# Peptides against a protein of PDB entry 2N1D, part 139

Target 1, 169 residues: chain A of PDB entry 2N1D
Amino acid sequence: EVKVKIPEELKPWLVDDWDLITRQKQLFYLPAKKNVDSILEDYANYKKSRGNTDNKEYAVNEVVAGIKEYFNVMLGTQLLYKFERPQYAEILADHPDAPMSQVYGAPHLLRLFVRIGAMLAYTPLDEKSLALLLNYLHDFLKYLAKNSATLFSASDYEVAPPEYHRKAV

## One batch from the design tools (peptide; made by RFdiffusion4, then SolubleMPNN)

Design b1_p26_3_s4 (from b1_p26_3, 11 letters changed)
Fold by OpenDDE base, seed 2:
Structure b1_p26_3_s4 (fold): chain B 169 residues (1-169), chain A 26 residues (1-26)
Amino acid sequence: as target 1 above (169 residues)
Amino acid sequence: DFLDSLPPITQEDIEKVRALLEKLLK
């Protein structure tokens, strides 16, 4: 078992996000005002401004690239509630070649880290590599927590229209 | 529960993640 600890500041948001969509029947506004690409870019720039060595800067860039690719691969299959499926289908139809990291934002990015530990448990990573990766992931999660006031807000959601409810299962 | 509301992990998902990790660590 590999455990990726979600910061305590962000745990309540996971519940709020779930509640907004599943119980209140709201949708996160798409395309996101602050998309995943932008969040990752800001993180990379933040780390760069801290005076990192060339090696550390390179490592951050690789982690950012990895998170981006991981998000783009997992969004459609792992990160959506049932109520969000029609919205996702519309996004794919309108923007078939756009990576989802350019469409979705912080709430869906945070969902990526809920099960990443379980995913890592089935990967052949040696102890050193796993520890290094976990350090990077935790560092990024801390960044999200520090910026939670600007990244996570119920005002980014809106009530789904009646016609959408007919599409949703 | 938000975990129960998300899709279950599939073997295909695990394989995709593994592939990404291998690329990242090379």
Scores: peptide ipSAE 0.382, ipTM 0.882, DockQ to the pose 0.827
Fold by OpenDDE base, seed 4:
Structure b1_p26_3_s4 (fold): chain B 169 residues (1-169), chain A 26 residues (1-26)
Amino acid sequence: as target 1 above (169 residues)
Amino acid sequence: DFLDSLPPITQEDIEKVRALLEKLLK
């Protein structure tokens, strides 16, 4: 099986995010103050500013585009807890043509990497391509860890109203 | 835990990821 290592700095946040929603019945405020598109753009700019020559097969922009599309495809079906489903339905109704990468933020983006290893195990990637992809994914995760103080905050969540609780039952 | 609370992986999701990877590697 393909192993995608989550940095130790981010593992506690995955638990906190889960707890805020499933136990404390809070919701991440949408649309996000800093959406997935913005996070990926910042990463791309960060990589370009490093000035290192990358002879790898993939360009940073291509990796960013791939992560964005992956997020947009998987958000609704793989990245939401049960309690978040009514919120997602409302988002679809209010923003029918908007990609979810423009609506959701860092917590949901991080969830994408929890399952990606298992997903990659079912893809016909050769060893070379898989290794290169994993290197980029791990590099991006390291970036998220480095900037975790600004990307992840419990203050971005709010208590769901009583009428929402009835929908989520 | 958080992993157990997320939806299970479906074949449709796998196919979507495969398609995206092929596009990325093109």
Scores: peptide ipSAE 0.374, ipTM 0.877, DockQ to the pose 0.795
Fold by OpenDDE base, seed 1:
Structure b1_p26_3_s4 (fold): chain B 169 residues (1-169), chain A 26 residues (1-26)
Amino acid sequence: as target 1 above (169 residues)
Amino acid sequence: DFLDSLPPITQEDIEKVRALLEKLLK
């Protein structure tokens, strides 16, 4: 198994996020005030501002593009708790042409990295490629940890209305 | 825990990730 290490600063948030939705029956407010696209853009700009060469800049952009596409492919099938499924259906109806990276935010993006390690274990990556990818992923996760105070907040969640509970059976 | 509450990984999901990786590593 390929292990993608989640920073210790973010592990408690994964539990809190799960608790807010599964136990407290709350929903992350959608569309997100700060969506996945903007988070990835901020990361790319952050890396560029640190004096990276053009070559390094291109590599960062490719990684960002990959994470974005990975998120958009996996959100609906892998990153939602059962209680969130009616909300997702409504989002698809209201925003049929929008990628989910423009709708969802940091909490769902973080969930992506919980599963990526297990998926990588079943892919034919050579040692060099895997090491490079893991370095980029860990670098991005480190960025999320540094900005966790602004990216992850319980105030971005709200109690689901009674009529929603009937849909989430 | 939160992992048990998310859907299990399917072979289709793995293939999608593989395809994305191939694109990134070109």
Scores: peptide ipSAE 0.374, ipTM 0.877, DockQ to the pose 0.832
Fold by OpenDDE base, seed 3:
Structure b1_p26_3_s4 (fold): chain B 169 residues (1-169), chain A 26 residues (1-26)
Amino acid sequence: as target 1 above (169 residues)
Amino acid sequence: DFLDSLPPITQEDIEKVRALLEKLLK
């Protein structure tokens, strides 16, 4: 398995996110106030503002595009807890053609990086490309950690209504 | 544990990611 290190600052959030949903029966408010698209855009702009070369800027854009599409592919099948499945179904019904990167936010994006390492192990990336990708993934995770106070908050969750509980069981 | 609560990785997901990477890298 390819090792993708989650910053220590974000590890507790993964637990809190899990607890909010699975134990406290809450749901992340959708559509997200700050969706994955916007987070990735902010990251890209942040990197560009740091004086990266044209080549580095190009690489950042590709990484951002990759993360976005990867998220959109994986959200429904890999990044949801059981309790979130009815919510996802409702989102699909209401927004059948919308990419999930425009609906979901930072918590679900972070979950992606819990799985990405294992997924990359099954892809035929050469060592150099993989190393470069990992560097950017870790860089992005550091960005998330730096902005964790604004990206991750329990206030973005709400108690699921009784009607939802019946669907989720 | 949050990891244990997420669905396991499927072969279909792997193929989707593989296809995505091929698209991005071409």
Scores: peptide ipSAE 0.364, ipTM 0.869, DockQ to the pose 0.766

Design b1_p26_4_s1 (from b1_p26_4, 16 letters changed)
Fold by OpenDDE base, seed 3:
Structure b1_p26_4_s1 (fold): chain B 169 residues (1-169), chain A 26 residues (1-26)
Amino acid sequence: as target 1 above (169 residues)
Amino acid sequence: SEELDRRFELAARELGTDYTDVDVLP
């Protein structure tokens, strides 16, 4: 197993996110005000502004692209709670060709890092490449932690309407 | 804290459980 460590600062948010959805029966407002694409772009720009060389910038871009791809592949099957399934189905119906990275936001992106380790375990990467990737993933998580006040808010959730509850059973 | 860790584990385990049997904690 490949373990991706979630910063301690973000663990409480994942618990709050879980509680908002599963216990309080709320939904993250979609489409996200700040989607995954935007978050990743901000990260890339942040890294660029820190004085990275061209090669390092290229590596960051590749990591961003990878995170985006993993998110888009895994969102529907691995990153949703049961209560969110009807919402996801509606999104697919309304936006069949849109990547989920353009629809969902920071909370769901953070959930990716709960599951991505298992996926990486089956990826044919050499030890050096895997170590480098893990370093970038942890670096990105640190970035999320630094910006958690703006990226994660319970105000981005709303109580699901009664008609939704009937579909979510 | 221990309580936070327990709740975190519960949250992680419930992700995508209807479609996958993946149970991996960070």
Scores: peptide ipSAE 0.429, ipTM 0.804, DockQ to the pose 0.331
Fold by OpenDDE base, seed 2:
Structure b1_p26_4_s1 (fold): chain B 169 residues (1-169), chain A 26 residues (1-26)
Amino acid sequence: as target 1 above (169 residues)
Amino acid sequence: SEELDRRFELAARELGTDYTDVDVLP
């Protein structure tokens, strides 16, 4: 398998995120104030501003595109807790053609990296390509950690109404 | 900490458990 290491700085957030949803019965406010597309764009621009060569810039863009693609594919099936299913269904009904990267935000994006390793294990990449990809994924995670104060906040969640609880079961 | 890691693993395990695990690659 392919192991993607989550920065220690972000592990507490993933636990808090889990607690907010599953135990406190809260939901992340959708559509996100800062969606996945925006976060990835900021990362790409951040990397560009640091004087990367053309080839490195190209690589960053490819990584961003890949992360976005994986997120959009995996969100509904692998990145949601049970309690979030009705919310997701509503989003799909209201925005059937919108990629989830335009709806969801940082918390769900971070969840991707909990599961992406298993998916990469089935991706036909040579050793060098995989190593390069992993380096960029870890680099991106470091970026998330660096900006965690602005990207992750319990204030982006709200208590689900009683009627939501009935359809969540 | 060990407790944090334990809770993290629990959180990770509960992700997407309500949907049949289908390997979908982009």
Scores: peptide ipSAE 0.427, ipTM 0.819, DockQ to the pose 0.306
Fold by OpenDDE base, seed 5:
Structure b1_p26_4_s1 (fold): chain B 169 residues (1-169), chain A 26 residues (1-26)
Amino acid sequence: as target 1 above (169 residues)
Amino acid sequence: SEELDRRFELAARELGTDYTDVDVLP
């Protein structure tokens, strides 16, 4: 089993995110002010500024690319609550050619790490590669935790209008 | 806390409900 541990600092946010959407019937404002692409770029730059070697920089870039790809593939089918489906449908209609990493932001990116472990279990990775990947994923999660005050805020959500409720089963 | 973990697990289980999982390859 491949298990990605969510930092304890971020678990409360995932609960708040869940509550905002499912109980308070709010939606994350889209397109995100700071999208997934931007967050990943900031992480890569952060790692580079920490004095990493060229090889380390290459590895970080590969991890960032991988996270982005996983996010774009999994967002629509695995990272949304039922209440968010009409919003997602609208996004697809309005931005058919845009990757979701350019539309969604930190909360949905964090949700990826709730599900990514199960997906990695079915990927053809050798033990060494998997261990390295997991180290970087945990490192990235620590980065999110460190910057949680700026990345995660209830003010990025808004109450869904009545017309949205009518189409949200 | 145990309560936090419980609520976290509930949140996690509700993600992607009523959708089919997609295989992801690197």
Scores: peptide ipSAE 0.435, ipTM 0.821, DockQ to the pose 0.303
Fold by OpenDDE base, seed 1:
Structure b1_p26_4_s1 (fold): chain B 169 residues (1-169), chain A 26 residues (1-26)
Amino acid sequence: as target 1 above (169 residues)
Amino acid sequence: SEELDRRFELAARELGTDYTDVDVLP
């Protein structure tokens, strides 16, 4: 089994995110003010500023591309709570060809790492490649933890309107 | 804490409960 460890600093946010949506019946405001594409770009630039070789830069770009692809594939089927389904349907209707990495933001990106381990278990990677990938994923999570005060805020959520509540429950 | 871990696991279990499909790979 492939295990991706979530930093202890980020676990409280995942609980707050869960509470905001499932208990307080709020929704993350879409489109996100800072989408997944932007977050990944910032990370890549951060790593490049601290990197020293072309090989490292190439690896970072591949990791960023991989995270983006996994997010876009998994968002609709694995990264939403039940209460968020009507919102997702509206997004699909209004933006049928837009990648979800351009619509959703940091909270949903963090949710990816709760589920990505199971997906990686089915990916044909050798032991060395998998270990390297996991190191980069953990490095990215540390980056999210460092920037958590900016990336994660309850103010990015809003109470769903009555019409939405009736449809979702 | 143990309580935080418990709540985290509850949150994780509820993700994608309607349309989960772990066989869909990029």
Scores: peptide ipSAE 0.436, ipTM 0.822, DockQ to the pose 0.322

Design b1_p26_4_s2 (from b1_p26_4, 17 letters changed)
Fold by OpenDDE base, seed 4:
Structure b1_p26_4_s2 (fold): chain B 169 residues (1-169), chain A 26 residues (1-26)
Amino acid sequence: as target 1 above (169 residues)
Amino acid sequence: SAELDKRFAEAAAELGTDYSSVDVLD
């Protein structure tokens, strides 16, 4: 069984994120000021600055690419609350060819790791490859936890207008 | 805490429920 553990430091944020969207009826401001692409780039650069070997750098790049791909595939169907559907539809209409990793930010990226474990269980990865991937996924989550004060803020959300509420029902 | 974990589980379970039945793994 593939298990992706969310750091305890980030669980409160996921609850707050959930509350902001579903109970307070707010929306994450899009396009994100700091999108998923930039977050992943920062992580890659962070890992490179720590003196990783060429092999490790290659692995980091592959992991970053993988996270980006999974995010872009899963965002619309698995990483949104019901209230966010109209916003997503508007994004698709306005930017049909843009990857969601260029539009969405840290909160939605974190949501990926809530669901990715189950998806990985159905991927044709050998044991060694899966173990390596999981190690980097957990490493990335630790990175998010260390930078949580910068990456996650309720100020990045805004109250949805009345017109939006009608669309969300 | 147990209460936090419970709320986290609730939040996670609500993600993408209209299009996915994938269980939350933690």
Scores: peptide ipSAE 0.354, ipTM 0.778, DockQ to the pose 0.339
Fold by OpenDDE base, seed 5:
Structure b1_p26_4_s2 (fold): chain B 169 residues (1-169), chain A 26 residues (1-26)
Amino acid sequence: as target 1 above (169 residues)
Amino acid sequence: SAELDKRFAEAAAELGTDYSSVDVLD
């Protein structure tokens, strides 16, 4: 079993995100003003600015690449609520070859860490490598928590129009 | 908070509900 611990500071946001979508019938504005690619880039730059060694920089880049890959693979099947499906379908139709990390933003990226643990359980990683990866994932989550005021806001959502409700049956 | 954990669990449970036959590993 692989467990990724979500910081207590971010759990309330995940609940608010869930409420905005499923109960208030709102949608996150797409394409995101700040997409997943940008967030990951900022994290990498943040780590580099801390005076890390080249080896540590390499590790950060690998982690960023891994997070991006998992996000792009898992978004459509594991990181959406039912109400968001029509929006996702529209995105796929309009941008079939665009990675979702260039379309979606912080809220959906955070959702990844709710589900990524199960995926990691099937990866061919030894215990040492897995432990190192988990440390970096938790480090990234701490980064999200530190920047939560700018990354997570209800103002990035809007009420879905009546036309959308007809699609979301 | 027990209440927060409960609501978090609800959110997590609804996340990723997919009615398609396409899986992440497929």
Scores: peptide ipSAE 0.345, ipTM 0.791, DockQ to the pose 0.334
Fold by OpenDDE base, seed 3:
Order: C-alpha cells, then sequence, then structure tokens
Structure b1_p26_4_s2 (fold): chain B 169 residues (1-169), chain A 26 residues (1-26)
C-alpha cells in the first residue's frame, strides 16, 4: 500500500472542511478564487526560486502535472462529499469543457492526498519512481501546510441555499 | 491527538463514498 502522510497541521483543516460541508451544510464557493492550477503554479515557482537544478525543475514540473492530472480525474469520483454532488453537477453543466483544476481550490486539492495513495498503488511505477514521487507529494503537502493560513479558510464557504437542499438527497 | 485522528478518519471515510469504493488512506 502506498501511504501519503497528511501533515498534522492540515488534518484539523480536513476535519473542518468535512464539518462545513456535511454538518453545517455549506459549500465551497465555486469557481474558486484561487484554483488548483494557480496553487500548483505557485508551488512550482516556489521550488524554482530556491535554486533547483534543471533536473529538479523537470521533476517539479512533472509532479505538478501529475497532481493536476490526478485531481482532474479523481475530483468527480473520489473527492466530494455526498452533499456536494448537486454542486458538481451544476459545475459540469456550466463549465463542460473546463478541467476541475480550474474550478476547484485548495480544500478539494488537499482531499486528493487522502485518496491519491490508493490510486498510486495501482499504477505501474517502479520503486525508485514511486519513492521520488512520494517525496515530492510530501514536499507539496508541506508547502500547503506552510501556506495554510492563506489557502484554507472557512470564509471561502457559504451556506447552501434552500433550493439546493432539495437537490441534495 | 487521538480525538483529532478519530475525526480525521471519519472525515476521510465519508469522502467520496457515493462515488467510489476506493479505501481512504490514513
Amino acid sequence: as target 1 above (169 residues)
Amino acid sequence: SAELDKRFAEAAAELGTDYSSVDVLD
């Protein structure tokens, strides 16, 4: 099994995120003011600014591309709570050609790392490649933790309107 | 803490339950 460890600093946020959606019946405001694409771009630029070699830059770019791809593939099937299904359906209708990395933001991106390990377990990666990938995934998570104050906020959520509750079964 | 880990596990377990049967990492 591939284990992706969530930083302890971010676990409380995942709980708050869960509570906001499932218990307080709120929704993350979409489209996100800072989407997944932007977050990944910031990370890549951050890594590049720290004097990485060309090889490391290539690795970072590949990791960013991979995270984006996994997010776009997994968002609709693994990264939503039940209450968010109608919102997702609306997003698909309103943005049929947009990758979800351009619509969703940090909270849903963080959720990816709760599930991505299971997906990686079924990917045909050799041990060396997997280890390198995991190192960067953990590095990225550390980046999210470092910037958590600006990336994760309950103010990015809003109470779902009454009509939404009719759609949310 | 134990309580945080418990709630985290609950949150993770509910994530994507209506879309996928893939197990959540802990």
Scores: peptide ipSAE 0.329, ipTM 0.772, DockQ to the pose 0.336
Fold by OpenDDE base, seed 2:
Structure b1_p26_4_s2 (fold): chain B 169 residues (1-169), chain A 26 residues (1-26)
Amino acid sequence: as target 1 above (169 residues)
Amino acid sequence: SAELDKRFAEAAAELGTDYSSVDVLD
């Protein structure tokens, strides 16, 4: 397994996110006020604005594109709790052609990094490419941690209505 | 802390378990 380290600052949020959904039976408000596409764009712009020769724009763009693709592929099957599935089904029905990166936000994006390590273990990347990718993933996670106060909030969740509970198992 | 790690593990374990083939180079 490829190890992707979640910053200690973000681990409590993942626990809170889990609690809000699974125990408190709340749902993240969709579509997100700030979606994954926007977060990734902000990160890319942040990296480009640093003006460091080590921050190659083409590499950042590729990483952003990769994260987006991973998210869109994995969201429905790996990044949802059971309670969220009716909501996801509704989103698919209402927006069949919309990438999930345009619908979901920071909490679900963070969940990606809980699972992505296992996926990377089976990705045909050479050692150098994998190391570079991991460096960028960790860099992105640091970015999320730095902006956690604005990206992660329990106020973005709401109590699911009774009719939703009947659809959820 | 050990407690945080335990709760984190529980949270992770309840996420979806279906796997898809993902290639970042695609």
Scores: peptide ipSAE 0.324, ipTM 0.757, DockQ to the pose 0.249

Design b1_p26_4_s3 (from b1_p26_4, 15 letters changed)
Fold by OpenDDE base, seed 3:
Structure b1_p26_4_s3 (fold): chain B 169 residues (1-169), chain A 26 residues (1-26)
Amino acid sequence: as target 1 above (169 residues)
Amino acid sequence: SAELDERLALAERELGTDFSDVDVLP
């Protein structure tokens, strides 16, 4: 299995995120003020600004595209807690053709990296390509960690209304 | 750290739904 290491500074956030949703019965505000697409774009621009070669820029773009695609594929089935299902259903109804990367934000994006390793293990990538991908995934996670103060906040969550609880079991 | 990892493990275990079918992976 492919292991994607979460930076230590982001691990507490994953726990807090879990607590906010599952125990405090809160929901991340959707659509996200800063969605996954925007975060990935910022990362790409960040990498470009650091004087990367054309080859490295190409690689970054591919990684960004890959992260986005995997996020969009995995969000509904692997990146939500049970309590978030009604919200997801509502999002699908209101935005049927919108990629989830345009709706969800940093917390859910971070959750991707909890599960993406298992998915990559079954992806037909050669060893070299996989290693390169992993390097960029870790690099991206480090980027998230460096920008965690602006990307992750409990204030982006809201207490779910009573009527929501009737839908969430 | 140990406690953090334990809580993280719990969070990760609870993460995921069967709300929708899995789409084809890229």
Scores: peptide ipSAE 0.536, ipTM 0.825, DockQ to the pose 0.303
Fold by OpenDDE base, seed 5:
Structure b1_p26_4_s3 (fold): chain B 169 residues (1-169), chain A 26 residues (1-26)
Amino acid sequence: as target 1 above (169 residues)
Amino acid sequence: SAELDERLALAERELGTDFSDVDVLP
């Protein structure tokens, strides 16, 4: 089994996110003001701007593309709480051809890393390639932690209206 | 924190509840 460790700095946010949705019955505002595509682009640009010789542009772009792809595949089936299902259904109806990485934002992207390890276990990668990928995934998580104050905020959520509660049965 | 990890475990358990498996992996 592939293990992806979540930085300690981001664990409280995952709990707050869970609490906002499941206990406080709030929803993340969609479409996100800063979507997953934008976050990944910022990360890629950040890596390029640092001029680190160990960071090949090709590798960063490949990792970004991979994260995006996994996010788009897993969002609807793995990365939502039950309370978010009606919202997801509405998004699919309103944006049938849009990838979810253009709709959802940082909180849902972070949730990916809770589940991605299990999915990577089924990916045909050799040990060396997998280790390299994991290093980049952890690097990305460190980036999220570094920018957590701007990426994660309870103000991006709002109380679901009464009519939504009736749908969330 | 043990309490934090416990709450996180609850969150992780509820994530994706009642959703189908991923059809195609990249």
Scores: peptide ipSAE 0.542, ipTM 0.826, DockQ to the pose 0.318
Fold by OpenDDE base, seed 2:
Formats: C-alpha cells, sequence, structure tokens
Structure b1_p26_4_s3 (fold): chain B 169 residues (1-169), chain A 26 residues (1-26)
C-alpha cells in the first residue's frame, strides 16, 4: 500500500470528528459554510502567491483536480460513518447533480487522506510520479494543519434530531 | 501518544467502505 502520513496536529481532529459523529450522534452542518472546492481553491491560490513557476502552478492545479475527483468518487462509499448515511441520502435527493465537493467541507476532506493511500496503490503511476504526487499531498496536508483553527471546529456540528436517529444505523 | 493512535485506528476502522478500492477509482 501507499502510505500517506497525516500530520500529528491533525490526528486529534480525526478522533474528535469520529467522536462527534459516532458517540455524540452529531452531524456536520450541510451544506458546508466552506466546501471542499473552496478549500482547494484557497490552497491553489496560496501556492501561486508563493511565486511558483508556470510548471509548478500546473502541477498544483493537477493535484487539486485530482483531490477533488477522488473526493467526489469516494465520499459516499468510503468517507462516511454509518450514522451519516441518511444525511448523505438526503443530500443526494436534494442536490442530485451537485458534486459532493460543493456540499461537504474540511472534516470529510481530511478523511479522504485516511483512505486515499489504498486507492493510489492501484494507480498506474511510475515511482517518480507517485513520489511527486505524495509530496504534494503531504504539502496540502501541511496547509490544512496550518489553517486547522479555521477549518476544523466542533461548532460546525449539531445534534441530530430524534427523527434522524430512527433512520440511522 | 499511544492512546491517540488507538483511537485513530478505531475511527479508521469504523469509516465506511461500501465498495472495494478498485471499484471507486476515478
Amino acid sequence: as target 1 above (169 residues)
Amino acid sequence: SAELDERLALAERELGTDFSDVDVLP
């Protein structure tokens, strides 16, 4: 498998996120006030402001596009706890044509990096290309860690109503 | 810490996996 290292600063959040959903029976408020598309755009702009060359800018854009694509494909099947599935079903019904990167936010985006390594193991990338990709993924994770105070907050969650509990497993 | 890693491992195990890795590749 391909190992994607999660920054130590973000590991506590993954645990808090898990606790909020599975133990406290809360849900992340949707649609996110800052969605995945916006976060990725901010990252790309941040990298651009650092004086990247045309080639580096191209690489960042490709990485952003790739992260978005993987997120949209994997969200429903790989990145949700069981308690979140009724919420996801409601989102699909209300927004059938919207990519999930426009609905979900930072917590679910971070969950992607828990699972993406296994997916990358099946991609036909040469060693050099894979190493470069991993470098950018780690760079992005560092960006998330840098902005963690803004991106991750328990106040973005709310207690699920009783009627929701009847639908959730 | 060891406690943090243990909780993280539990969180990862409980995260949904409805399809195989190959089935969800872009």
Scores: peptide ipSAE 0.536, ipTM 0.816, DockQ to the pose 0.289
Fold by OpenDDE base, seed 4:
Structure b1_p26_4_s3 (fold): chain B 169 residues (1-169), chain A 26 residues (1-26)
Amino acid sequence: as target 1 above (169 residues)
Amino acid sequence: SAELDERLALAERELGTDFSDVDVLP
């Protein structure tokens, strides 16, 4: 397993997210007001605005593209709690050709980093490439932590309707 | 805190539990 450290500032949110879904039986409002694509775009722009070299900017773009791809692949099978599966099924029916990075938002993106470490262990990357990737992932997590007040809010969740509970059995 | 980490660990264990923790990555 590859170690991906979650910033201490974001750990409480992961717990709150878990509580909102599994205990309070709420759902994140979809489609997200600010989707994963926009969050990654903001990060890329943030990095570019800090006076990075062309090569560094290129690397950031590649990392953003990679995160997006991993998110789209892993969302349905690894980044959902059981209670969220009916919602996901509805999203697939309503948006069959849309990547999930255009539908889901910050909470689910953060969940990616809970699982991505284990997945990277099975990726055929050399040690140097893996180290570079991990550095960028940690940098991105620091960005999420810095902007946590605007990215993560319980107000983005809503109580699931009674008919949803019947589907979630 | 230790309590926070324990709660986080529980949350992580419940995440995607109905499916494999191993997926094909690009």
Scores: peptide ipSAE 0.541, ipTM 0.818, DockQ to the pose 0.286

